# Peptides against a protein of PDB entry 6B9H, part 71

Target 1, 151 residues: chain A of PDB entry 6B9H
Amino acid sequence: AELCESLLTWIQTFNVDAPCQTVEDLTNGVVMAQVLQKIDPAYFDENWLNRIKTEVGDNWRLKISNLKKILKGILDYNHEILGQQINDFTLPDVNLIGEHSDAAELGRMLQLILGCAVNCEQKQEYIQAIMMMEESVQHVVMTAIQELMSK

## One batch from the design tools (peptide; made by RFdiffusion4, then SolubleMPNN)

Design b2_p20_4_s2 (from b2_p20_4, 8 letters changed)
Fold by OpenDDE base, seed 5:
Formats: C-alpha cells, structure tokens, sequence
Structure b2_p20_4_s2 (fold): chain B 151 residues (1-151), chain A 20 residues (1-20)
C-alpha cells in the first residue's frame, strides 16, 4: 500500500536500532516502540519499552501481543498527553498485521504514530523533517495527517 | 491535479501546521 510505503520511509528517518527496511521488519512492533520512545521518552520510557518482547521471530502470537501493547500506548498517549487531537475511530487491526503482515493495516498503525509526532512537544522538529522529505512522500504524509485531524 | 499544484498544496499545508 502507498500509505505504508511512504510511512515506512518516514519511520526510517528515526534511525532506530532495530532493523526497519521492510514491512516484515515492522510487524513485531519493536521498531514502532523505539520510534515512540524517540517521540516522547518521558512517556514511552524504558519501563514501557521493556514490556515489548524483542526476540519474537516468526511467532505471530507474540507479534500481536506486542502490537496490542503499542496500540494501547498510542491511544493512552493521545488521551493523556495530546488531548485527543487525533481520530481513533478507525483503529488498525493488529491481528492482521501480526498474523498476515497486512500492509494496509500496518499503514494505519504508522499513521497513528505520525499523529503522535506532529502533536508532541517536539512537533515543530518533526514537521520540519517531513518538509525535507521527497515531495511524493510529503504529499502522502499530508493526506495521512489530514485524515487524523478530521473528526 | 498537476505535480506543481500538489507540491504547492503540500507546502502550504505543512507551513500552516507549523504555525498552529
């Protein structure tokens, strides 16, 4: 999916420690958890990150467990810190991500993380970084932000 | 729309987002 591909490119700008070159690399949630920690390390602290299992392999049950924790973290962050500025009415299906590596649903998950970045304390820095990306990627990111801000 | 129009729209949107 175009959304997933563009947001994967965006995720790669964070330069996290975990491999993040393919859609499959993101399905265990480790990259996403590390990105969230960069976005707000006070909220997504080491105690939170340590709840995400790193040695998952191809175990889709463990992937889903991680993804559920990450989704909960994003939603809690939206309610407690961001003041519910992003739309959470259409949530990603983490079962499809973990079990089937569904790119469309993964795109939705990454879209929620994008919402965290453009609304966090360092939102200006992340928006400026987006403005330096390839133009076609910028356009997809804009569309994704617009969808999140719509009620 | 043309690529130029999309580029303009995207730039303006992100600039407005920065100002918000």
Amino acid sequence: as target 1 above (151 residues)
Amino acid sequence: SSMEQKRKETREFLEQLLAS
Scores: peptide ipSAE 0.688, ipTM 0.947, DockQ to the pose 0.873
Fold by OpenDDE base, seed 2:
Structure b2_p20_4_s2 (fold): chain B 151 residues (1-151), chain A 20 residues (1-20)
Amino acid sequence: as target 1 above (151 residues)
Amino acid sequence: SSMEQKRKETREFLEQLLAS
């Protein structure tokens, strides 16, 4: 999916420790958790991050478990910190992500993370970083943001 | 062109978002 591909490129700009080159790399949630910690380390602190299992391998059950925690974290962050500024009426299916590496659903998960970035304390920095990306990626990101903020 | 308009629209949106 174009959304997933563009947001994967965006995710790569965070330079997290975990591998983040492919869709499969993101399916265990470790990259996403590390990205969220970078976005707001006070909220997504080490205690929160430690709840995410890092040695998952191909265990899709563990992947789904991680993804559920991450999704909950994102939603809680949206409600508690961001003031419910992002549209979460269509939640990603973490089962499809974990079990089948569904790129479309992963894209929706990454879109929620994008919402966190463009509304967090450092939102200006993240928006500026987006403006430095390839134009085709910028357009997809814009569309994703618009969808999030449209309600 | 369509591409130029698309680029302009994207830039303007992000700039507005940045200013918000």
Scores: peptide ipSAE 0.685, ipTM 0.946, DockQ to the pose 0.981
Fold by OpenDDE base, seed 3:
Order: sequence, then C-alpha cells, then structure tokens
Structure b2_p20_4_s2 (fold): chain B 151 residues (1-151), chain A 20 residues (1-20)
Amino acid sequence: as target 1 above (151 residues)
Amino acid sequence: SSMEQKRKETREFLEQLLAS
C-alpha cells in the first residue's frame, strides 16, 4: 500500500539497528520498538524495549505478541503523555500483520507511530525531517497526519 | 498545475504544523 511504503521510507530515516528495508522486516515489531525509543527514550525506556523479543524468526505468534505490546505502548503514550492527540477509533489488526504481513494494517500501525513523532517533545525536529523527504512521500505523510488529528 | 498545488498544500500544512 502507498501509505505503508511511504511510512516505511519515513521509518528508515531513524537509522535504527534492526533491519528495516522491507515490509516483512517490520512485522516482528522490533524496528517499531526501536523507533519509539528514539521518539521518547524516557517513556519507551530500556526496560520497555527489553519486553520486545528480538529473535522471532518466522514465528507469527511471537510477532503478534510483540505487536500487541507495541500497540499498547502507543495507546498508553497517547493517553498518558500526548493528551489524546491520536484518533484510535480504528486500530490496526496486529493478527493480520503478524500472520500475513498485511501492508495495509502495517501502514496503520506506522501511522500511529507517526502520530507519536509529530506530537512528542521533539515534534519540531521530526516535522522538519519530514519536510526534507521526497515530495510524494511528504504528501502521503501529511494525509496520514490529517487523518490522525481529525476526530 | 495539480502537482504544483499539491506541493504547495503539503508545504503550507507542514509549516503550519511546525508553527503550532
């Protein structure tokens, strides 16, 4: 999906340690967890990150377990830190991501992470980074932000 | 053009978001 591909490109700008070249690389949640730690290391601290299993392989059950933790972390961050800035009415289906590498649902998950970045303490820096991306990607990111903020 | 309008819209949105 266009949303997923654009947000994958955005995720790659974080230069995390885990492989993040393909949709499949993101399905175990490790990249997403490392990105969230960069967004707010005080909230998504090392203790939180250590709850995400890194040696998952093709085990879709472990992927889903990680993804559920990621989603919970994002939602808790929105409620506790961001002040309900993200519209979470339609949540991503982590089962489809973990078992089938569903790009559309993965796009929704990455969209929630985008919401964290553009509302966090360092939001100005992340917005400036987005403004340096390819114009077609910027437009998709804008649309994704607008959808999150509209309630 | 439609492409120019899209680019302008995106830039203005992000600049407004940056200023908020």
Scores: peptide ipSAE 0.687, ipTM 0.946, DockQ to the pose 0.982
Fold by OpenDDE base, seed 4:
Structure b2_p20_4_s2 (fold): chain B 151 residues (1-151), chain A 20 residues (1-20)
Amino acid sequence: as target 1 above (151 residues)
Amino acid sequence: SSMEQKRKETREFLEQLLAS
């Protein structure tokens, strides 16, 4: 999906340690967890990151377990830190991500992470970084942000 | 063009978001 492709490109700008070149690379949640730690290392600290299993392989159950933890972390972060600025009425189906590598649902997950970035303490820097990306990516990102902040 | 319009819209939105 266009959302997933654009947000994957955005995720790649974080230069995390885990491989992040393909949709499949993101399905175990490790990249997403590392990105969240970069966004707010005080909240998504090492103790939190250690709950995410890194040696998952193709085990979809372990993928889903990681993804559930990440989703919970995002939602808790939104509630506790961001003041519930993210519209969480449409949540990603982590089962489809973990079991089927569903790009559309993965896009929704990355969209939530985008919400964290554009509302965190360093939101200005992340917004500026987005403004330096390809125009087509910027447009998709804009749409994604608008959807998150709509009430 | 449509592309130019999208670019303008996107830039304006992000600038507004940046200023918020």
Scores: peptide ipSAE 0.687, ipTM 0.947, DockQ to the pose 0.973

Design b2_p20_4_s3 (from b2_p20_4, 10 letters changed)
Fold by OpenDDE base, seed 4:
Structure b2_p20_4_s3 (fold): chain B 151 residues (1-151), chain A 20 residues (1-20)
Amino acid sequence: as target 1 above (151 residues)
Amino acid sequence: SMAEELSKKTKQFLLDLLNS
């Protein structure tokens, strides 16, 4: 999906430790968790990160478990820190991500992370970074942000 | 071109977001 591919490119700019080259690399949630920690290390601290299983392999149940924790973290962050600036009416189906590597649903998950980035304390830095990306990616990011901020 | 116009529109959106 275009959303997933564009946001994967965006995710790669974070230079996290976990492999993040493919959609499959993101399905266990480890990359996403590390990205969230970069976005707000005070909230997504080591205690939070330690709840994410790193040695998951192909265990889709463990993937889903991680993804559920990440999704909860994002939603809690939105409520507790961001002031509910993200529209969470349509949430990603983490079951499809974990079990089937569903790119569309993964894109929605990455979209939520994007929402965290463009609303966090360092939002201006992340926005500036987005402005340096390819134009096609910028467009996808724009539409994704618009969807998140819409009522 | 349409692509150029879209690019400018997108960049303006991001600038507006930056200054919000």
Scores: peptide ipSAE 0.654, ipTM 0.937, DockQ to the pose 0.901
Fold by OpenDDE base, seed 3:
Structure b2_p20_4_s3 (fold): chain B 151 residues (1-151), chain A 20 residues (1-20)
Amino acid sequence: as target 1 above (151 residues)
Amino acid sequence: SMAEELSKKTKQFLLDLLNS
């Protein structure tokens, strides 16, 4: 999906330690967790990150477990820190991500992380970084932000 | 062109978001 591929490119700008070249690289949640820690290390601290298992392999049950924790973290962050600025009416299906590497649902998850970045304390920095990306990616990001913030 | 106008709208959206 275009959403997933564009946001994968965006995720790559964070230069996290975990491999993040393909959709499947993101399905275990490790990259997403490391990105969230960069976005707000005070909230997504080392204790939170340590709850995400790194040696998952092809175990879809472990992937889903990680993804559920990450989704909960995002939703809690939105409620507790961001003041519910993200529309969470339709949540990503983490089962489809973990078991089937569903790109569309993964795109929804990355979209939620985008919402964290453009609403966090360092939102100006992340918006400026987006403005430096490929124009096609910028357009997808704009659409994704508009969808998240629509009420 | 249509592509140029779309680019301008996207840039303006991000600028508005940056200044909000």
Scores: peptide ipSAE 0.655, ipTM 0.936, DockQ to the pose 0.943
Fold by OpenDDE base, seed 5:
Structure b2_p20_4_s3 (fold): chain B 151 residues (1-151), chain A 20 residues (1-20)
Amino acid sequence: as target 1 above (151 residues)
Amino acid sequence: SMAEELSKKTKQFLLDLLNS
């Protein structure tokens, strides 16, 4: 899906330690967890990150377990820190991501992370980074933000 | 052109978001 591919490109700008070159690389949640820690290390601290299993291989059950923890973290962050500035009426299906590597649902998960980045304390830096990306990616990101910020 | 107009709209949106 176009959303997933554009947001994968965006995720790559974080330069996390985990491999993040393909959609499959993101399905275990490790990259997403490391990105969230960069967005707000005070909230997504080492204790939080240590709950994410790093060696899951092809075990879709472990992938789903990680993804559920990440989704909960995002939703709690929205409520506790961001004041629920983004819309969560359409949540990603983490079962489809973990078991089937569903790109559309993965795109929705990355969209929620995008919402965290553009509303966090360091949102200015992340918005400026988006402005430096390819115009085609910027357009997809804009549309994704608009969808999140609309009631 | 349509591409230029879309580019301008995108940049303006991001600028507005930056100043929000």
Scores: peptide ipSAE 0.655, ipTM 0.937, DockQ to the pose 0.881
Fold by OpenDDE base, seed 2:
Structure b2_p20_4_s3 (fold): chain B 151 residues (1-151), chain A 20 residues (1-20)
Amino acid sequence: as target 1 above (151 residues)
Amino acid sequence: SMAEELSKKTKQFLLDLLNS
């Protein structure tokens, strides 16, 4: 999916420890958790991160478990820290991500993380980083942000 | 061109977001 591919490229700019080259790499939630920790390490602290199981392999049940925790974290962050600036009307289906590596649903998950980045305390740095990306990616990111912030 | 206009509108959006 266009959204997923663009946001995968964006996720790669975080240079997290976990591999993040493919859609499949993101399906266990580890990359997402590490990205969220970079976005706000005070909220997504080590205690939170340690709840995300690493080395899940191809176990889609464990992937889904992780993804559910990630999604909850994002939603809680949006509510508690960002003041409900992210429209969560359409939430990603983490079952499809974990079991089938569904790129469209993964894109929606990454979109929520994008919302965290462009609204967090370090939003200036993340927006500036986006402005340095390829123009085609910038457009997709813009559209994704607009969708998130629309009421 | 249309591509150029889209690009500058995108950049303007991001700038506005940056300054919000």
Scores: peptide ipSAE 0.656, ipTM 0.936, DockQ to the pose 0.841

Design b2_p20_4_s4 (from b2_p20_4, 8 letters changed)
Fold by OpenDDE base, seed 3:
Structure b2_p20_4_s4 (fold): chain B 151 residues (1-151), chain A 20 residues (1-20)
Amino acid sequence: as target 1 above (151 residues)
Amino acid sequence: SAMEKKRKETKEFLQKLLAS
């Protein structure tokens, strides 16, 4: 999906330790967890990150477990820190991500992470970074932000 | 052109978001 492809490119700008070149690389949640820690290390601290299993291989059950934790973290962050600025009425299906590497649902998950970035304490830095990306990617990101902030 | 309009729209949106 175009959303997933653009947000994968965006995720790559974080330069996390875990491999993040393909959709499959993101399905275990490790990259997403590391990105969230960069966004707000005080909230997504080392204790939180340590709950995400890194050596899951192709075990879709473990992937889903990680993804559920990450989704919960995002939603809690939105409620506790961001003040409910992210529309959570259309949540990603983490089962489809973990078991089938569903790009559309993965795109929705990355969209939620985008919402965290553009509403966090360092939101100006992340918005400026987005403005430096490829124009086609910027447009998709804009659309994704608009969707998140609409009620 | 359509591409130019899209680019301007995106830039204006992000600038507004940056200023908020």
Scores: peptide ipSAE 0.692, ipTM 0.951, DockQ to the pose 0.982
Fold by OpenDDE base, seed 5:
Structure b2_p20_4_s4 (fold): chain B 151 residues (1-151), chain A 20 residues (1-20)
Amino acid sequence: as target 1 above (151 residues)
Amino acid sequence: SAMEKKRKETKEFLQKLLAS
């Protein structure tokens, strides 16, 4: 999916420790958790990150467990810190991500993380970084942000 | 062109978002 591919490129700019070159690399949630910690390390602290299991391999049950925790964290962050700026009427299906590596649903998950970045305390820096990306990626990111903030 | 229009729209949107 175009959304997933563009947001994967965006995720790669965070330079996290976990491999993040392919869609499958993201399905265990480890990369996403590390990105969230970079976005707001006070909220997504080490104690939170340690709840995300590593060494998941191809175990889709463990993937789904991680993804559920991450989604919960994103939603709580939106409500408690961001003031409910992210529209959550279309949540990603983490079962499809974990079991089937569904790129469309993964794109929706990454879109929520994008929402965290462009609304957090360091939103100015993340927006400026987006403005330095390839123009086609910028356009996809724009549409993704518009969808999140629409009411 | 259509591409230039998209580029302008995207830049303006991100600039407005930056100022918000």
Scores: peptide ipSAE 0.693, ipTM 0.951, DockQ to the pose 0.893
Fold by OpenDDE base, seed 2:
Structure b2_p20_4_s4 (fold): chain B 151 residues (1-151), chain A 20 residues (1-20)
Amino acid sequence: as target 1 above (151 residues)
Amino acid sequence: SAMEKKRKETKEFLQKLLAS
């Protein structure tokens, strides 16, 4: 999916420790958790991060468990910190991500993380970073942001 | 061109977002 591909490229700019080169790399939630910690380490602190299992392998049940925690974290962050500035009307299906590596649903998950980045304390820096990306990716990211902020 | 228009639109949107 175009959304997933563009946001994967965006995620890669965070240079997290976990592998993040493919869609499959993101399905266990570890990369997402590390990215969220970079976005707001005070909220997504070590205690929160430690709830995400890092040695998941191909166990889709464990992937889904992680992804559910990630999604909850994102939603809680939106409500508690961002003041519900992003639209979570359509939530990603973490079961499809964990069990089938569904790129479309993964894209929606990454879109929520994008919402966190462009509304966090360091939002200016993240927006500037987006402006330095390839123009085609910038456009997809813009569209994703617009969708999140629409009512 | 269409590509130039998209580029301009994207830049303007991100600039507005940056200034918000």
Scores: peptide ipSAE 0.690, ipTM 0.951, DockQ to the pose 0.973
Fold by OpenDDE base, seed 4:
Structure b2_p20_4_s4 (fold): chain B 151 residues (1-151), chain A 20 residues (1-20)
Amino acid sequence: as target 1 above (151 residues)
Amino acid sequence: SAMEKKRKETKEFLQKLLAS
């Protein structure tokens, strides 16, 4: 999906340690967890990150477990830190991400992370970074942000 | 063009978001 591909490109700008070149690279949640830690290291601290299992391999059950923890972290962050500025009524299906590498659902997960970035303490810096990306990516990011902030 | 319009809309949106 266009959303997933654009947000994958966006995720790559974080320069995390975990491989993040393909959709499959993101399905275990490790990249996403590292990105969230960069977004807010005080909230997504080392204790939180340690709950995300590394060396998952192809174990889709472990992938789903990680993704559930990440999704919960995002939702809790929205409520506790961001003041519920993100519309979280339509949540990604982490089962489809973990078991089938569903790009559409992965895109929705990355969209939630985008919401964290554009509302966090360093939101200005992340928005400025987005403004320097490829124009086609910027447009997709815009629409994704609009969906999050609707209602 | 359609591309120019899209670019303008995106830029304006992000600029507005930046100012918020």
Scores: peptide ipSAE 0.692, ipTM 0.951, DockQ to the pose 0.982

Design b2_p20_5_s1 (from b2_p20_5, 8 letters changed)
Fold by OpenDDE base, seed 3:
Structure b2_p20_5_s1 (fold): chain B 151 residues (1-151), chain A 20 residues (1-20)
Amino acid sequence: as target 1 above (151 residues)
Amino acid sequence: SAAEEERRRETREFFLKLLE
């Protein structure tokens, strides 16, 4: 999916410790959790990050467990810190991500993380970083942000 | 092309406005 591919490229700019080269690398949630910690380390602190299991392997049940925690964290962050309401009916299906590596649903998850980045305290820095990316990626990111803003 | 230039312009202007 174009959304997932572009946002994967965006995620790679965070230079997290976990492998983040492929869609499959993101399905266990470890990269996403580390990215969220970079976005707001005061909220997504080490205690929060420690709830995400790092040794998951191919266990889709553990992947789903991690993804559920991450999704909850994002929703709580939007509600408690960003003051934004997210429509529950448009949430990513973490079961499809964990069990089937569904790129479309993964794209939706990454889109939520994008929403956190462009609304956090350091939003200016993240927006400027996006403006340094390839134009094709910037365009997809723009449309993703616009979709979030329309909800 | 003209369409490509317009797309690039719109994208740039979007993020510039977002920085305001």
Scores: peptide ipSAE 0.715, ipTM 0.953, DockQ to the pose 0.827
Fold by OpenDDE base, seed 2:
Structure b2_p20_5_s1 (fold): chain B 151 residues (1-151), chain A 20 residues (1-20)
Amino acid sequence: as target 1 above (151 residues)
Amino acid sequence: SAAEEERRRETREFFLKLLE
C-alpha cells in the first residue's frame, strides 16, 4: 500500500531504538509506541510505554494487545490533548495488523500517528521535517493529512 | 513536466499553509 510505504519512510525519520525497516517490524506496535513517546513524552510517558510488551516475537495475540493499547492511546490523546482534531471515522483494524500484517490497515494506524505529530506542541518541527522528505512521500503525507482534516 | 511542477508547488504550499 502506498500510504503504508510512505508513512513507513516517515516513521523511519524518528530513529527509534526498535527495528523499523519493514511492515512486519511495525506490527508489534513497539516502534509506534516509541514514536508516540517522541511526539509527546509528557503524555506518552515512560509509564505508558512500559505497558507495551517489547518481547512479542511472532505472537499475534500479543501484537494485537499492544496495538489495541496504542490505538486507545492515540484516541485518548486526540480527545484529551489535541481537541478531537483527528478524523477517527475509519479506525484501523488492529486484528488484521497483528495477525496478518495488513499493510493497508497499518497505514491507517500510521496515519493516526501522523495526525498526532502535525497537531502536537512540536507540530512545526514535524511539518518542517516532512517538507525535507522526497516529494512523492510529501504528497502522500499531504493526502493523508487532508483526509484526517476532512472530519 | 508542467503537471509535475504544479503538483510539487501544491504540496509545498499545503505544508506552508499548515505552518501558519
Scores: peptide ipSAE 0.713, ipTM 0.952, DockQ to the pose 0.877
Fold by OpenDDE base, seed 1:
Structure b2_p20_5_s1 (fold): chain B 151 residues (1-151), chain A 20 residues (1-20)
Amino acid sequence: as target 1 above (151 residues)
Amino acid sequence: SAAEEERRRETREFFLKLLE
């Protein structure tokens, strides 16, 4: 999906330790967890990150378990820190992500992470970084942010 | 094209507004 592809490109700018070149690389949640830690290391601290299993392989059950924890973390962050500045109107189906590497649902998960980045304490830095990306990516990111703001 | 230029302008203005 176009959303997933553009947000994957955005995720790659974080330069996390875990491989993040393909949709499949993101399905275990490790990259997403590391990105969230970069966004707000005080909230998504080492104790939180340690709940995410890193040696997952092709185990879809472990992938789903990680993804559920990440989704919960995002939602809790929205309510506790961001004051509900992002919308959880349409939650991604983590089962489809973990079991089938569904790009559309993965895009929705990355969209929630985008919401965290553009509303966090360092939102100015992340917005400025987005503005340095290719225009085609910026346009998709804009649409994704607008959707979070309007629904 | 004109449409492409308008899209680029709208995108840029969106993020500039978001920075305010």
Scores: peptide ipSAE 0.717, ipTM 0.953, DockQ to the pose 0.909
Fold by OpenDDE base, seed 5:
Structure b2_p20_5_s1 (fold): chain B 151 residues (1-151), chain A 20 residues (1-20)
Amino acid sequence: as target 1 above (151 residues)
Amino acid sequence: SAAEEERRRETREFFLKLLE
């Protein structure tokens, strides 16, 4: 759960429009989609974002649908843009995120987004922003990045 | 503590290297 909490704190630095204060706020995928658009708006453009349903409420089926689209987007981005710079062997279980708000699996999803940020065109700025966070959070983020970069 | 200081150093060093 430490991974999820630390990465939630990191996600909050993006100041997206959607509520992003709790784990539950992230389970519908809207925050994650908005964060990805900030990371690379040319790839995660408005057309892509419009495929994510915003009015999902507590409908876990719609949450899972959104999360699947987001995960696919991340994986495609890694392949097409980042050139497989992150290890996606262990993928998050989006069913557990959408249906049960599983923090561990959500953490893995956020970890993939972290991978996008630290490898994108603006990676230097995102890394510098991380370095301004609390040391305890930085340490968790470091570990998460190390895991992504390992073969 | 010494361990805490070392962890802080390692973390900072990691991100500095990542910026290279």
Scores: peptide ipSAE 0.716, ipTM 0.953, DockQ to the pose 0.981

Design b2_p20_5_s2 (from b2_p20_5, 7 letters changed)
Fold by OpenDDE base, seed 2:
Structure b2_p20_5_s2 (fold): chain B 151 residues (1-151), chain A 20 residues (1-20)
Amino acid sequence: as target 1 above (151 residues)
Amino acid sequence: SSEEEKRRKEVKEFFEELLK
């Protein structure tokens, strides 16, 4: 999906330790967890990160478990730190991500992470970084942010 | 093209506004 591919490119700019070259690389949630820690290490601290299993392999059950924790973390972050409501926004289906590597649903998950980045304390830096990306990616990111803001 | 130029302008203005 276009959303997923563009946001994957965006995610790659974080230069996390975990492999993040393909959609499949993101399905275990490890990359997303590491990205969230970079976005706000005080909230997504080591204790939080340690709850995400890193040695998942192809175990879709473990993937889903990680993804559920990550989604919860994002939702809690939006509520507790960003002061934003997300109840009326369509949430990603983590089962489809974990079991089927569904790019569309993964895109929605990455979109939520994008929401964290453009609203966090360091939002200026993340927005400026996005402005340096390819135009096609910027446009998709813009649309994704607009969708989040329209909820 | 004109439409591409308009698109780039829209994107730029969006993020500039977001930075405010």
Scores: peptide ipSAE 0.676, ipTM 0.940, DockQ to the pose 0.896
Fold by OpenDDE base, seed 5:
Structure b2_p20_5_s2 (fold): chain B 151 residues (1-151), chain A 20 residues (1-20)
Amino acid sequence: as target 1 above (151 residues)
Amino acid sequence: SSEEEKRRKEVKEFFEELLK
């Protein structure tokens, strides 16, 4: 999916420790958790990150478990810190991500993370970084942000 | 093309406004 591919490119700009070159690399949630920690290390602190299992392999049950924790973290962050500035009426299906590596659903998960980045304390820096990306990626990101903030 | 230029302008203006 175009959304997933563009946001994967965006995720790669964070230079996290976990491999993040493919859609499959993101299905265990480790990359996403590390990205969230970079976005707000005070909220997504080391104790939070340690709840995400890193030795997952191809175990889709463990992937789903991680993804559920990450999704909850995002939603809690939106409510507690961002003041409900992100639309969460359409949540990603983490089962499809973990079990089937569904790119469309993964795209929706990454979209929520994008919402965190463009509304967090360091939002100016993340927006400026997006403006340095390829125009085609910027366009997809713009559309994704518009969708999140439309309601 | 004209359409490409229009799209680039729209994207740039969007993020510039978002920075405010």
Scores: peptide ipSAE 0.679, ipTM 0.941, DockQ to the pose 0.947
Fold by OpenDDE base, seed 3:
Structure b2_p20_5_s2 (fold): chain B 151 residues (1-151), chain A 20 residues (1-20)
Amino acid sequence: as target 1 above (151 residues)
Amino acid sequence: SSEEEKRRKEVKEFFEELLK
């Protein structure tokens, strides 16, 4: 999916330790967790990150478990820190991500992380970084942010 | 093209506004 591919490119700019070259690399949630820690290390601290299992391999059950924790973290962060409300009905299906590597649902997950980045304390730095990316990626990111703001 | 230019302008203006 276009959203997923563009946001994967965006995720790669964080230079996290975990491999993040493919959609499959993101399905275990490890990259996403590390990105969230960079976005707000005070909230997504080491204790939080340690709850995410790093050695899951192809075990889709463990992937889903990680993804559920990450999604919960994002929702809690939005509620507790960002003061934003997100409808549960529009949330990404982590089962499809973990079991089937569904790019569309993964894109929705990354979109939520994008929402965290552009609203966090260091939002200006993240926005400026996005402005340095390729125009095609910027356009997708813009659309994704607009969708978040319209909710 | 003119359409590409307009699109680039729209994107730039969006993020500039977001920085305010």
Scores: peptide ipSAE 0.676, ipTM 0.940, DockQ to the pose 0.823
Fold by OpenDDE base, seed 1:
Structure b2_p20_5_s2 (fold): chain B 151 residues (1-151), chain A 20 residues (1-20)
Amino acid sequence: as target 1 above (151 residues)
Amino acid sequence: SSEEEKRRKEVKEFFEELLK
């Protein structure tokens, strides 16, 4: 999926510790959790991150468990910190991500993380970083942000 | 092309506005 591929490229700019080269690498939620911690380490602190299982392998049940925690964290962050600036009417299906590595649903999850980045305290830094990426990626990111802000 | 330039301009303006 175009959305997933572009946002995967964006996610890679965070230089997290976990492997993040493929869609499959993101399905266990570890990369996403580490990215969220970088976005707001005060909210997504070490205690929060420790709830995400890191040694998941191909266990789809553990993947889904992690993804559910991450999705909840994003939604709580949106409500408690961001003031509900992002639209969450269309939530990603974490079951499809964990069990089938569904790129479209993964793209929706990464889109929510994008919403956190462009609305957080360090929004200016993340927006400027996006503006330095390839134009094709910027265009997809723009569309993704527009969808989040459309309400 | 003209269309490509217009697209790049739209993207740039979007993020510039988002920075405000």
Scores: peptide ipSAE 0.678, ipTM 0.940, DockQ to the pose 0.879

